# Peptides against a protein of PDB entry 4JHK, part 51

Target 1, 212 residues: chain A of PDB entry 4JHK
Amino acid sequence: EDYKIQSFDLETQKLLKTALKDPGSVDLEKVSSVIVDQSLKDQVFSREAGRICYTIVQAEAKQTNGSVFRRNLLNRLQQEFKAREETRKRSTQEWVCLVSFICNIFDYLKVNNMPMVALVHPVYDCLFRLAQSDALKNEEEVDCLVLQLHRIGDQLEKMNVQLMDELFNLLRDGFLLQEDLSSMGRLLLLEILEFRAGGWKLSDTAQKYYYS

## One batch from the design tools (peptide)

Design b1_p29_1_s4 (made by RFdiffusion4, then SolubleMPNN; from b1_p29_1, 15 letters changed)
Fold by OpenDDE base, seed 1:
Formats: structure tokens, C-alpha cells, sequence
Structure b1_p29_1_s4 (fold): chain B 212 residues (1-212), chain A 29 residues (1-29)
């Protein structure tokens, strides 16, 4: 398996590679910290980070039947989540990276091929925050919101359809009523509304209209 | 308007729900 870790220095790359194959031989707290730190800076990496985290969790489980890495990862994630409003105020970029990372962990870090129930509400909380009027006017936040819903919306709905209905009520209201949306933001909201209405699938016509 | 009122109620609901999320996160400890 090949993992995209070229953004790290060689020593850190070796650390990560060792964690993937022999997690018992490295400081898993340090590994988790490095992964989270980079994920908060690079939204693209956050996707890969989810896959890396899953692999390390599986490797540790097989090697020692332990869960040290997962525990440290989730503890750090909880800390970042608690500070999410401060993060958003400080940097929109860091905020959307945080949301992206949480969503990717939800997507990849499954137990018995099922999402972690404990992450459902935190994920929805982030998405609801992105669906507020002060966030919808920022195209970067709208991009993040729509991207996550494309990735994990169907999974989230299976976990709690009532919350998904409430979320999309906010998105519909934003699309119809909010005046300070960018043209692209409005288009993205319309697309995601149609995406869910189509069973979390994009029709050929919609694909051409929104992403050509 | 009715739509504006609904939006405000939804916003408040989201804010109130955050308290519930904090309780759920204790499971990570």
C-alpha cells in the first residue's frame, strides 16, 4: 500500500511507515499528534489521513490487540472539536480542515465496517455550523459543507435521518432566502439539494450543469 | 415572515443541540 506522506520530512515519514507496519515499536501518541497537526493545515491530506489512521488502528489491533493510537487520536480530535469556534474565528482555512478531518475519520475509522456512533453528533454539529447564515456567505465553508455531504452524506443519513432533514431544511432556507450568498455558493447548495433528492447520486444532467 | 421565524427557530435548535453533543463526546475519554 502506498500512502501520500511526501509532505513530511524523511524522519517523520519513517515514523509513519513504521507505525503502519509495526505500531508497537513507535510512540503512537506522537504519531497521532503529527497526523492531526498536518490534517489541520492541509485539507487534501485529511482524506489520506483517515486512511492512514484506519490502517494504524488495524495494525495495532492485530499486533497487540491494543487501541492506544485510536485513544490518543480521538482525545486530540475531541480537544480540537471543543475549540472549533475559536478555530473558526482565527482561520476559516483551519476550521474547514478540522471539519474535513473529522468527517474523514468518520468515513474511514470504522469498527466492524460500521461508523463510530460517537462521531455522529460531532459530525452533524460541524455540518450544522457550516449551514448557519454567517458560514453560508463564505464560499470556502460552503465548499467544505458540500464536499463532506458528497462523501459521507448517505452514511450520516443512515445514522440519523431526522438530523439530516433538519440540516437540509437549513440549506434549503439558505438557498431560497439568504441574499448574501455568492453565485457559486448558491449553485453548490442547489446541487447538494438535488444530490440528496436523487438518493445521494448525481444525474448525468446535473453533473454536466454543475461540474462541467 | 413564517419562513424567517422557522429559520430563527432552527438556529436556536442548533445552538441548544451543542449541549447534547458535548455530553456525547465524553465517551471519547
Amino acid sequence: as target 1 above (212 residues)
Amino acid sequence: SLEELKEELRKRAVEDWEKHVDIELKEFE
Scores: peptide ipSAE 0.020, ipTM 0.502, DockQ to the pose 0.104
Fold by OpenDDE base, seed 3:
Structure b1_p29_1_s4 (fold): chain B 212 residues (1-212), chain A 29 residues (1-29)
Amino acid sequence: as target 1 above (212 residues)
Amino acid sequence: SLEELKEELRKRAVEDWEKHVDIELKEFE
């Protein structure tokens, strides 16, 4: 299987390729750091990173029955999560990349075909932060919020429906009451409200209206 | 104010979540 790692230099590409096939022969802490660093800069890669991480985890499990990569990855994620407010203050782009990456890891890095419970609250916290008034006025943050809910909203709800209800209460209030939303932001909020109401699915009509 | 109280409660909740995650990660390791 091919992975989109062209953005890395050749040495790093080789490192990643080796990690995917023979994880025991490389420094998996370094590999995890490289993946996280790039994911914090490139939102497109962050989705690919989820798939890459899953593959490395599986490869290490098969080769050595180890979990060094996963441990290092999650530790780094936790560090970045704890610093999320500082990241947001420094760079909106890095902040939405962080959220995207955490959500993608939640989506791809399953344990026994189930989401990691430890990531549920961090994911919700990120989404709740995006749902605050100061974030909803920023279209980039709204885009991120709506995108993640489209990708993993149904899974998150299964993990904690109460938090999802609270989150969507904030989104509804933002849609109805907040005055400084962009036109696109308001449209996206309406769409995601309808998306959940429709069982996390879009009708053909709605899809054309909002995204065509 | 009510908003300040809400924010404080939210912060506490977030801190609790972080602690919970820390515990889970430690147990996971």
Scores: peptide ipSAE 0.025, ipTM 0.620, DockQ to the pose 0.227
Fold by OpenDDE base, seed 2:
Structure b1_p29_1_s4 (fold): chain B 212 residues (1-212), chain A 29 residues (1-29)
Amino acid sequence: as target 1 above (212 residues)
Amino acid sequence: SLEELKEELRKRAVEDWEKHVDIELKEFE
């Protein structure tokens, strides 16, 4: 399989490739740290990171029935989550990367082909934070919010429809009542409201209108 | 076979993951 890890140096690429095939032969704590660090800097990579993480988890499970990688990954993720407000204050870019990474882990790191229940509330917490007035006025945060809902909104709703209803109440209020939204931000909120209303599907017409 | 053994190990791991993760991530909530 081909994994997009060209952003790393050659040594790290070898480390990751080895982890994907023979996880028992590498320091899986180091591997998890490298993946998290890069995901906090590159939102595009965070998507690939989810796929990589799942593959490593599966490989380790098959090889040794171990969970060293997953444990280290989730511990680091929890640490970053706990510090999310400080991260947001320091760097909006790092904050949205963190949210993106958490959502991608939720999307890819499934158990018995089901999302991890333990990540449901953390994911919603991040999305609710992005739905607050002080975040909705920032296009970068709105972009992140809408992107994640496009990717995993249907899965999240299946896990907890009540939280999804509450989240979208905030989004509707933001769209209708908040005065300092950017034009693009308001457009994106409208789109995501329609997206959910359409059963988490976007018609060809709507897709062209919002994303062409 | 070795492959069958690995598959059984994987199955056991997957079946226990959710419980384990819930414990590890309890402080997220």
Scores: peptide ipSAE 0.029, ipTM 0.473, DockQ to the pose 0.040
Fold by OpenDDE base, seed 4:
Structure b1_p29_1_s4 (fold): chain B 212 residues (1-212), chain A 29 residues (1-29)
Amino acid sequence: as target 1 above (212 residues)
Amino acid sequence: SLEELKEELRKRAVEDWEKHVDIELKEFE
């Protein structure tokens, strides 16, 4: 498979490629740290990072029945999650990268082909934070929120419909009541409200309206 | 209240991560 790792230096690229094929021959803690570090800087990479992480997890499991990479990855994510408010205050960009990465890990890093239950509440917590009034006024955070809901909203709802209902109550209130939303932010909120109402699908009419 | 719900969700997020990640990892192995 082709993995987009051009943002890394050549030495790191070799490290990642080796981890993907022969994880037992590299320091998997270092590999996990490198992936997390880059994911916190580049939101575009975070999606690819999820796929890379899944591949490394599978490769290690097949090679040695080990889980060193996954454990180190999740431990690092836990640390970043705990510091999420500080991260948000320091840099909105790093914050949305963190959320994006956690959501992508949720999407790709499954156990027995099911989402990790332990990540459900952390993911919802991030999305609820993005749904607060102080975040909804920032278009960058709204973009992140809507993007994640498009990607994993249906999976999250299956894990906990009550939390999804509460989340969308906040989004509806934001759409209807908050005055300092950007025009694009308001449009995105409306779109995601309709997206869920349509069973996490876009109707032909909605597709033309929002994306054509 | 909404504020109480938000705080409860935050607590659950932290607790679930700390208590259940390792369990799921072991089950996966």
Scores: peptide ipSAE 0.114, ipTM 0.725, DockQ to the pose 0.836

Design b1_p29_2 (made by RFdiffusion4)
Fold by OpenDDE base, seed 1:
Structure b1_p29_2 (fold): chain B 212 residues (1-212), chain A 29 residues (1-29)
Amino acid sequence: as target 1 above (212 residues)
Amino acid sequence: SASAEELDTELQEELQPFSEESIEKLKAS
C-alpha cells in the first residue's frame, strides 16, 4: 500500500514504512509521537494519519498481539484533548487539525470494524465547541465542523442520536439567528442541515469534495 | 480472539481520562 508521507524527511519516512511492515523493529512510541505532531500541523495529513494508524495497529496485533502503538497514540490524544482550549487560543489552524485528527482516528481506528465507544464523547465535545457562536463566526472552524460531519456524522448519530440532535439544534440556531457568519459559513451550515435531513447522503460530486 | 465487546471495554477503561467528565473530575479534585 502507498501512504502519503512525503512531507516527512527520508529517515522518518523509512521509520514509518518500517512501522507499517514490521512494527516490532521500531520505537512505536516515537512513531506515534511523529504522527500526532504532523497531524497537528497538516490537516491533509491528519486524514491519512488515521489510515496509517489503523494499519500499524493491525500490523502490531498480527505480529505480536501487542497494542503498544495504540496505547501511546491514545495517551497522546488524551493530552492534546485536555489542552484543546489552549490550542484553540494559540492557533485556530492547530485546533482544527486536532479536531480533524480525532475525528479521523474515530473513523479509521476500528476495533473489529466497530468505532471505539470511548471516542464518541470526545468527538462530540470537539464538534460542540465548533458549534459555539464564537467558533461559527470563523470560516476555518465552520469548514472543519462541516467536513467532519460529512465524513463521520452518520456514524456518530448511530452512536448517540441525542447528542446529534442537540448539536444540530445549535447549528440551526447559528444558521437562522447568528448575524456575524460569513456568507460561505452560512451556506455550509445550510448544506449540512440539509445533508442530515437527507439521511447523510451525497451526490457523486459532493462525495469527491468531502472524501477525496 | 477477544470479542469486539471485550476489546471495546478495555479501550473504554484505557481512555476514561479522555472523556470531558473525567477531565472535569480531575480538575475538581
Scores: peptide ipSAE 0.042, ipTM 0.610, DockQ to the pose 0.231
Fold by OpenDDE base, seed 2:
Structure b1_p29_2 (fold): chain B 212 residues (1-212), chain A 29 residues (1-29)
Amino acid sequence: as target 1 above (212 residues)
Amino acid sequence: SASAEELDTELQEELQPFSEESIEKLKAS
């Protein structure tokens, strides 16, 4: 499999490639840090980062039965999550990248083909933050929210339907009652409401938009 | 081999809970 790591310098690319094949031969803390740092800057990379992380986790488990990489990754994510409000205030872009990354880790970093239970509440907390009135007025945040729900909404609902109901109550109220939504924001909220109501099924056009 | 649930439990023992609720509870304790 090819991984999209061309944005990194050659030394870092080599580090990542080695981590994917022989994780025991590299500093896995450094690897995790590099991946998180880039994911906080590049929302597109965050999706790829999920795949990379999963592969490294599997490689380390197979090689040494260890979990050094996963531990370091999750520790860093926890730190970023705790600081999420400060991140949001500083940079909307970094904030939506953080949310995207956490969601992608949830999506890809499976344990025995199951989502990590420890990530369920963090993901919902991020989505709930995006569903607040002050965030819904920002089209970039709405786009992020809707994108993540398209990607992992079905999985999240399976993990906790009550939280999903509460989240969508906020989205419905935002759509119906909030006056300072952009036209696109309002359309996106309507679309995601209909998407869930339809059983989380995408049209071919929507599939291309959200996953290309 | 350990189940996914068992592995998650082990991770939760090593890591503080991420959720806002868990963080707030820790601050209040």
Scores: peptide ipSAE 0.031, ipTM 0.642, DockQ to the pose 0.223
Fold by OpenDDE base, seed 4:
Structure b1_p29_2 (fold): chain B 212 residues (1-212), chain A 29 residues (1-29)
Amino acid sequence: as target 1 above (212 residues)
Amino acid sequence: SASAEELDTELQEELQPFSEESIEKLKAS
């Protein structure tokens, strides 16, 4: 498998490659920290990071039946999640990267091909935060929200339909009632409302925007 | 689902309360 890790220095690339193949030979806490740090800076990487994390988890499980990497990863995520409001205040970019990363971990880091139940509420909490009025006025946050819902919305709904209904009530109200939405933000909200209403099936427009 | 919950029981035990909802549940206990 080819992993997109060119953004790291050569030493870190070697570390990651080794972790992917022989996780027992590296400091998995350091590996997890590096992945999280980069994911908080680069939203594009966060998608790849999910895949990388899954591979490392599987490799460690096969090699030692251990979960050191997963534990360190999730513990770090919990720390970042707890500090999410401060992160948002400091940097919208870092905040949306955090949300994206948590969602990608939910998407990729499955247990026996099932979503981790432990991540369901954290993901929803992030999405609910993005659905608040103070966030909906920011196009970057709306873009993040809608992107995640396109990627994992159907999975999340299967895990908790009540929370999804509540979330989309907020999105509907934002679309209809909030006056300070950007034009693009409003369009994105409309699109995601229609996307769910259509059974989480991609429109041609959505396909071009999110997956081109 | 119940199946997913059972499959990741070890993970559930490993993790501290994560979401705001989990935190609120602890406060109520």
Scores: peptide ipSAE 0.034, ipTM 0.643, DockQ to the pose 0.188
Fold by OpenDDE base, seed 5:
Structure b1_p29_2 (fold): chain B 212 residues (1-212), chain A 29 residues (1-29)
Amino acid sequence: as target 1 above (212 residues)
Amino acid sequence: SASAEELDTELQEELQPFSEESIEKLKAS
């Protein structure tokens, strides 16, 4: 199976490839750190990172019945989450990458084919932050918010419909009442409002855009 | 939830929530 890890240097690529096949032979703390670090810089990789993490978790479980990688990954995510406001102040790009990564981990890193309950509230917290007025005026943050809702909105709603209702109340209010939205931001909010209203169903064309 | 119910004890202990609410609860303990 091929993974999109070309953005890493050759040594790191080797490390990741080894982790995917023989996780017991590498420093899984280092692997988790590398994945998180890159995911905070590259939103495209952030999506792939979810799949990579899932594969490593499964490989370790099969090899040793261990969870060293998952533990290290979650610990690092917790650290980044705690510092999310400082990250946002420092770099909008890093902030949206962090949100994207957490959402992708929620999407891909399932246990017994079920979402990790521990990530539900952290994901919602991130999305609620993106739904605040100061974030909605930033097109990059709106892009991130809408993208994540397209990818995992239906799953999140199944986990907590009340939080989803509250979130979309904020989005509706932003769309209707906020004056300093970009034209694209307003269009994206309208689109996601309609998307949920339609039962989280996409056309084939839209599905390709958001899920490819 | 179905997810939580299907997790074993060890995994449940590892998967600690880290939302702001959860963090505040931990600080208060």
Scores: peptide ipSAE 0.032, ipTM 0.617, DockQ to the pose 0.142

Design b1_p29_2_s1 (made by RFdiffusion4, then SolubleMPNN; from b1_p29_2, 16 letters changed)
Fold by OpenDDE base, seed 5:
Structure b1_p29_2_s1 (fold): chain B 212 residues (1-212), chain A 29 residues (1-29)
Amino acid sequence: as target 1 above (212 residues)
Amino acid sequence: DESLIELDKELAAELTPVSLARIQELLAQ
């Protein structure tokens, strides 16, 4: 399987590959830290990290019935979440990578085939932050927001429709009232508004229009 | 932190992947 870990150095790649196959033979705290660190620096990886994390979780469960990796992963994730405002201040890139990573983990790691309840509010908190006026003027943050809503919006809504309504009220206000949006940002907001209105689906015609 | 409290409860449960269909959708994006 290709887990898209080419962004790591060779030594780290070996570490991750070993964790995927024989998690008991590596320091799973270190592995979790490496994954989170890289997810904060590489948006491509942050979007794919969930699959890697899931595989390691399953491998450890099968091997030792343990949960060391997921504990460390989620603990680190919580730490980063708590520091999210400082991260945003330091680096927009790291901030959107963090959001992407949290959303990806929400998408891939399920408890009894259901989304982790503990991640629902953190995910919404991140998306609400992206929906604030100071964030909507930044196309990079709008890109992140819209991407995550495309990926997990339907799931999030099922978990809490009231929060989703509130979120989209902010997005609608941004689209209609905010003056310093980029042209692409405004287009993306309109697209995601229509996407949800259409039951989290987009027609082929609309897809071509917004993403041509 | 309420999230941590809930997380502790959920850590006792088994984690599963999303459906293959969902994964395929994500990869197509």
Scores: peptide ipSAE 0.024, ipTM 0.492, DockQ to the pose 0.043; fails the geometry check
Fold by OpenDDE base, seed 4:
Structure b1_p29_2_s1 (fold): chain B 212 residues (1-212), chain A 29 residues (1-29)
Amino acid sequence: as target 1 above (212 residues)
Amino acid sequence: DESLIELDKELAAELTPVSLARIQELLAQ
C-alpha cells in the first residue's frame, strides 16, 4: 500500500513507514505529533493523515493489542480542539486545517467499522463555528465547511440528526439573510442545502451547475 | 460529552461493538 508522505524529509518518512509496519519499534507519541503538525499546515495531507492514522492503529492493535498511538493522537486532538478559537484568531489556514483533520479522523479512524462517538460533538462544534456569521463571510471557511459536509455529512447525521438540523438552520439563515457573503460562498451554501435535501446526493444537473 | 481521553481508555479496555454501543448509550443519557 502506498502512502503520500513525500512532503516529509527522508528520516521522517522512514519513521512513518516503520510505524505503519512495526509500530512497536518507534516512538508513537512522536509519530502522532508529526502527523498532527503536518496536518495543521497542509489541508491536502489531512485526508491522507486519516488513512495513515487508521493503519497505524490497526497495526498496533494487531501487533501488541496496544493503543498507545491512538491515545497520543486523541490527546493531541483534544488539546488542539480546546485551543481552536485561539488557532482561528491566529491563522484561518491553520483553523481550517484543524477542522479538516478532525473530520478526516472521524471519517477514517473507525473502530469495529463504526465512527468514534467521542468525535461526534467535537466535529459538530467545529462545523457550528464555521456556520457563525463571522466565519461565513470568509470564503476559506465556507469552503472548508462545505467540503467536510460533503465528505462526512451523511455519517454525522446518522449520529445526531438534531444537531444536523440545527446546523443547517444556521446555514439556511446565512444563505438567506447574511449580506456579506461572497458570491461563491452563497452558491456553496445553496449547493450544500440542496445536497442534504437530496439525501446527501446531487443530481448530475445540479453537480454541473455548482461545480462546472 | 465524553472526552477523547475517556473514550480511549474505554476502547483500550475493550475494543468491541458492544463497548462502542455502551459508549453511545452513555452519551445519549
Scores: peptide ipSAE 0.021, ipTM 0.521, DockQ to the pose 0.066
Fold by OpenDDE base, seed 3:
Structure b1_p29_2_s1 (fold): chain B 212 residues (1-212), chain A 29 residues (1-29)
Amino acid sequence: as target 1 above (212 residues)
Amino acid sequence: DESLIELDKELAAELTPVSLARIQELLAQ
C-alpha cells in the first residue's frame, strides 16, 4: 500500500512506516504530532492523512490493545479546531489544510465501520465557515469547500440532512447574489449545487464540462 | 460501536474536552 509520505524526510518516513507496522516500538505521541503538523502544511498529505491515521489506530489496537495514538491525535485535533479562526487569519493555506484534515479524519477514522458522530458538527462548522461571504470570495477556500463536499458530502448528509440543507442555502445565495466571486469560484459553486441535486454524482458530460 | 450514533448532539456541536472524553469512552467499549 502507498501511504503518500514522500513529503517527509527519510528519518520521518521511517518513523511513520514503523508506526504503521509496529506501533508499539515508536513514540506515538510524536507520530501524531508529525502527522498533524504536516497536514497543516501539505494539502496532498492532508487529504490522505485519514487513512494513515486509521491504519495506525488499527495496528496499535491489534498489537498492544492500546489507543495512545488515537488519544494524542484527537487531542491535537481539538486544539487546532478551537484555534481555527486564528489559523484562518494567519494563513488561508493552513486553514484549508486544517479543514481538509478534519474531513479526512471523519472519512477514514471509523469505529466498527461507524462514523464518529462527535465529528459531524465540527465538520459542518468548518464547512459553514467556508460558506460565509468573506470566505466565498477566496478561491482557495471555495476549492476546499467543494472538494470536501465531493468527498464526504453524501456521508455528512446522511448524518444530518437539515444542516446540509442550510449549508446549501448559503451556497445557493452565494452563487446567485454574491458579486465578488471569482469565475472559477462561481463555476465550482454551480457544479456542487448540481452535484448534490443529482444525488451526489455527476454525469460524464458534466464532469468534463466543469473539470476539463 | 452504535453508541457513537447516540452521542448527544449538543456535545457534538464542537470538539470539547467533554465530547473528546465521551469519544474515548465509547472507543474503549
Scores: peptide ipSAE 0.025, ipTM 0.588, DockQ to the pose 0.101
Fold by OpenDDE base, seed 1:
Structure b1_p29_2_s1 (fold): chain B 212 residues (1-212), chain A 29 residues (1-29)
Amino acid sequence: as target 1 above (212 residues)
Amino acid sequence: DESLIELDKELAAELTPVSLARIQELLAQ
């Protein structure tokens, strides 16, 4: 399997590969730290780190019925989430990577093939933050917001439709009322409004219009 | 999952050590 870990050095790649197949033979705390650190720096990796994490969780469960990796991962996630405003202030790039990572964890770490309910509110909290006027004016944050909603919006809505309605009220207001949106930002908001209205799907015609 | 639904009702927007502990228990089942 391709886990897109080419951004790591060879030694770390080996560590990760070993964790994926034989988690009992490596320091899983270190592995979790490496994954989170890279997810905060690399958007591509951040978007796909959840799959890696899920695989390691499954491998450890199968091998030892353990949960050391998951424990360390969630502990680190808690720390980063608590510091999210500081992260946003320091680096928009790291902030959107954090959001992407949290959303990706939500998407991939399933319990009985269902999303972790405990992550629903934290995910919405991140998306609501991206939907505030000070964030909507930043194209990088709008990109992140729209991307996450494309990927997990339908799942999130199933978990809490009320919060989704509230979120999209903010997006509608941003689209209609906020003056300092970029042209692309405004277009993306319109697209995501249409996307949800269409049952979290885009027609081929709409896809061509917005992304040609 | 009934357990996760129950947990959600007890959780705030932010993760807490107590919440994480319960998450670990639920995920271990």
Scores: peptide ipSAE 0.026, ipTM 0.602, DockQ to the pose 0.087; fails the geometry check

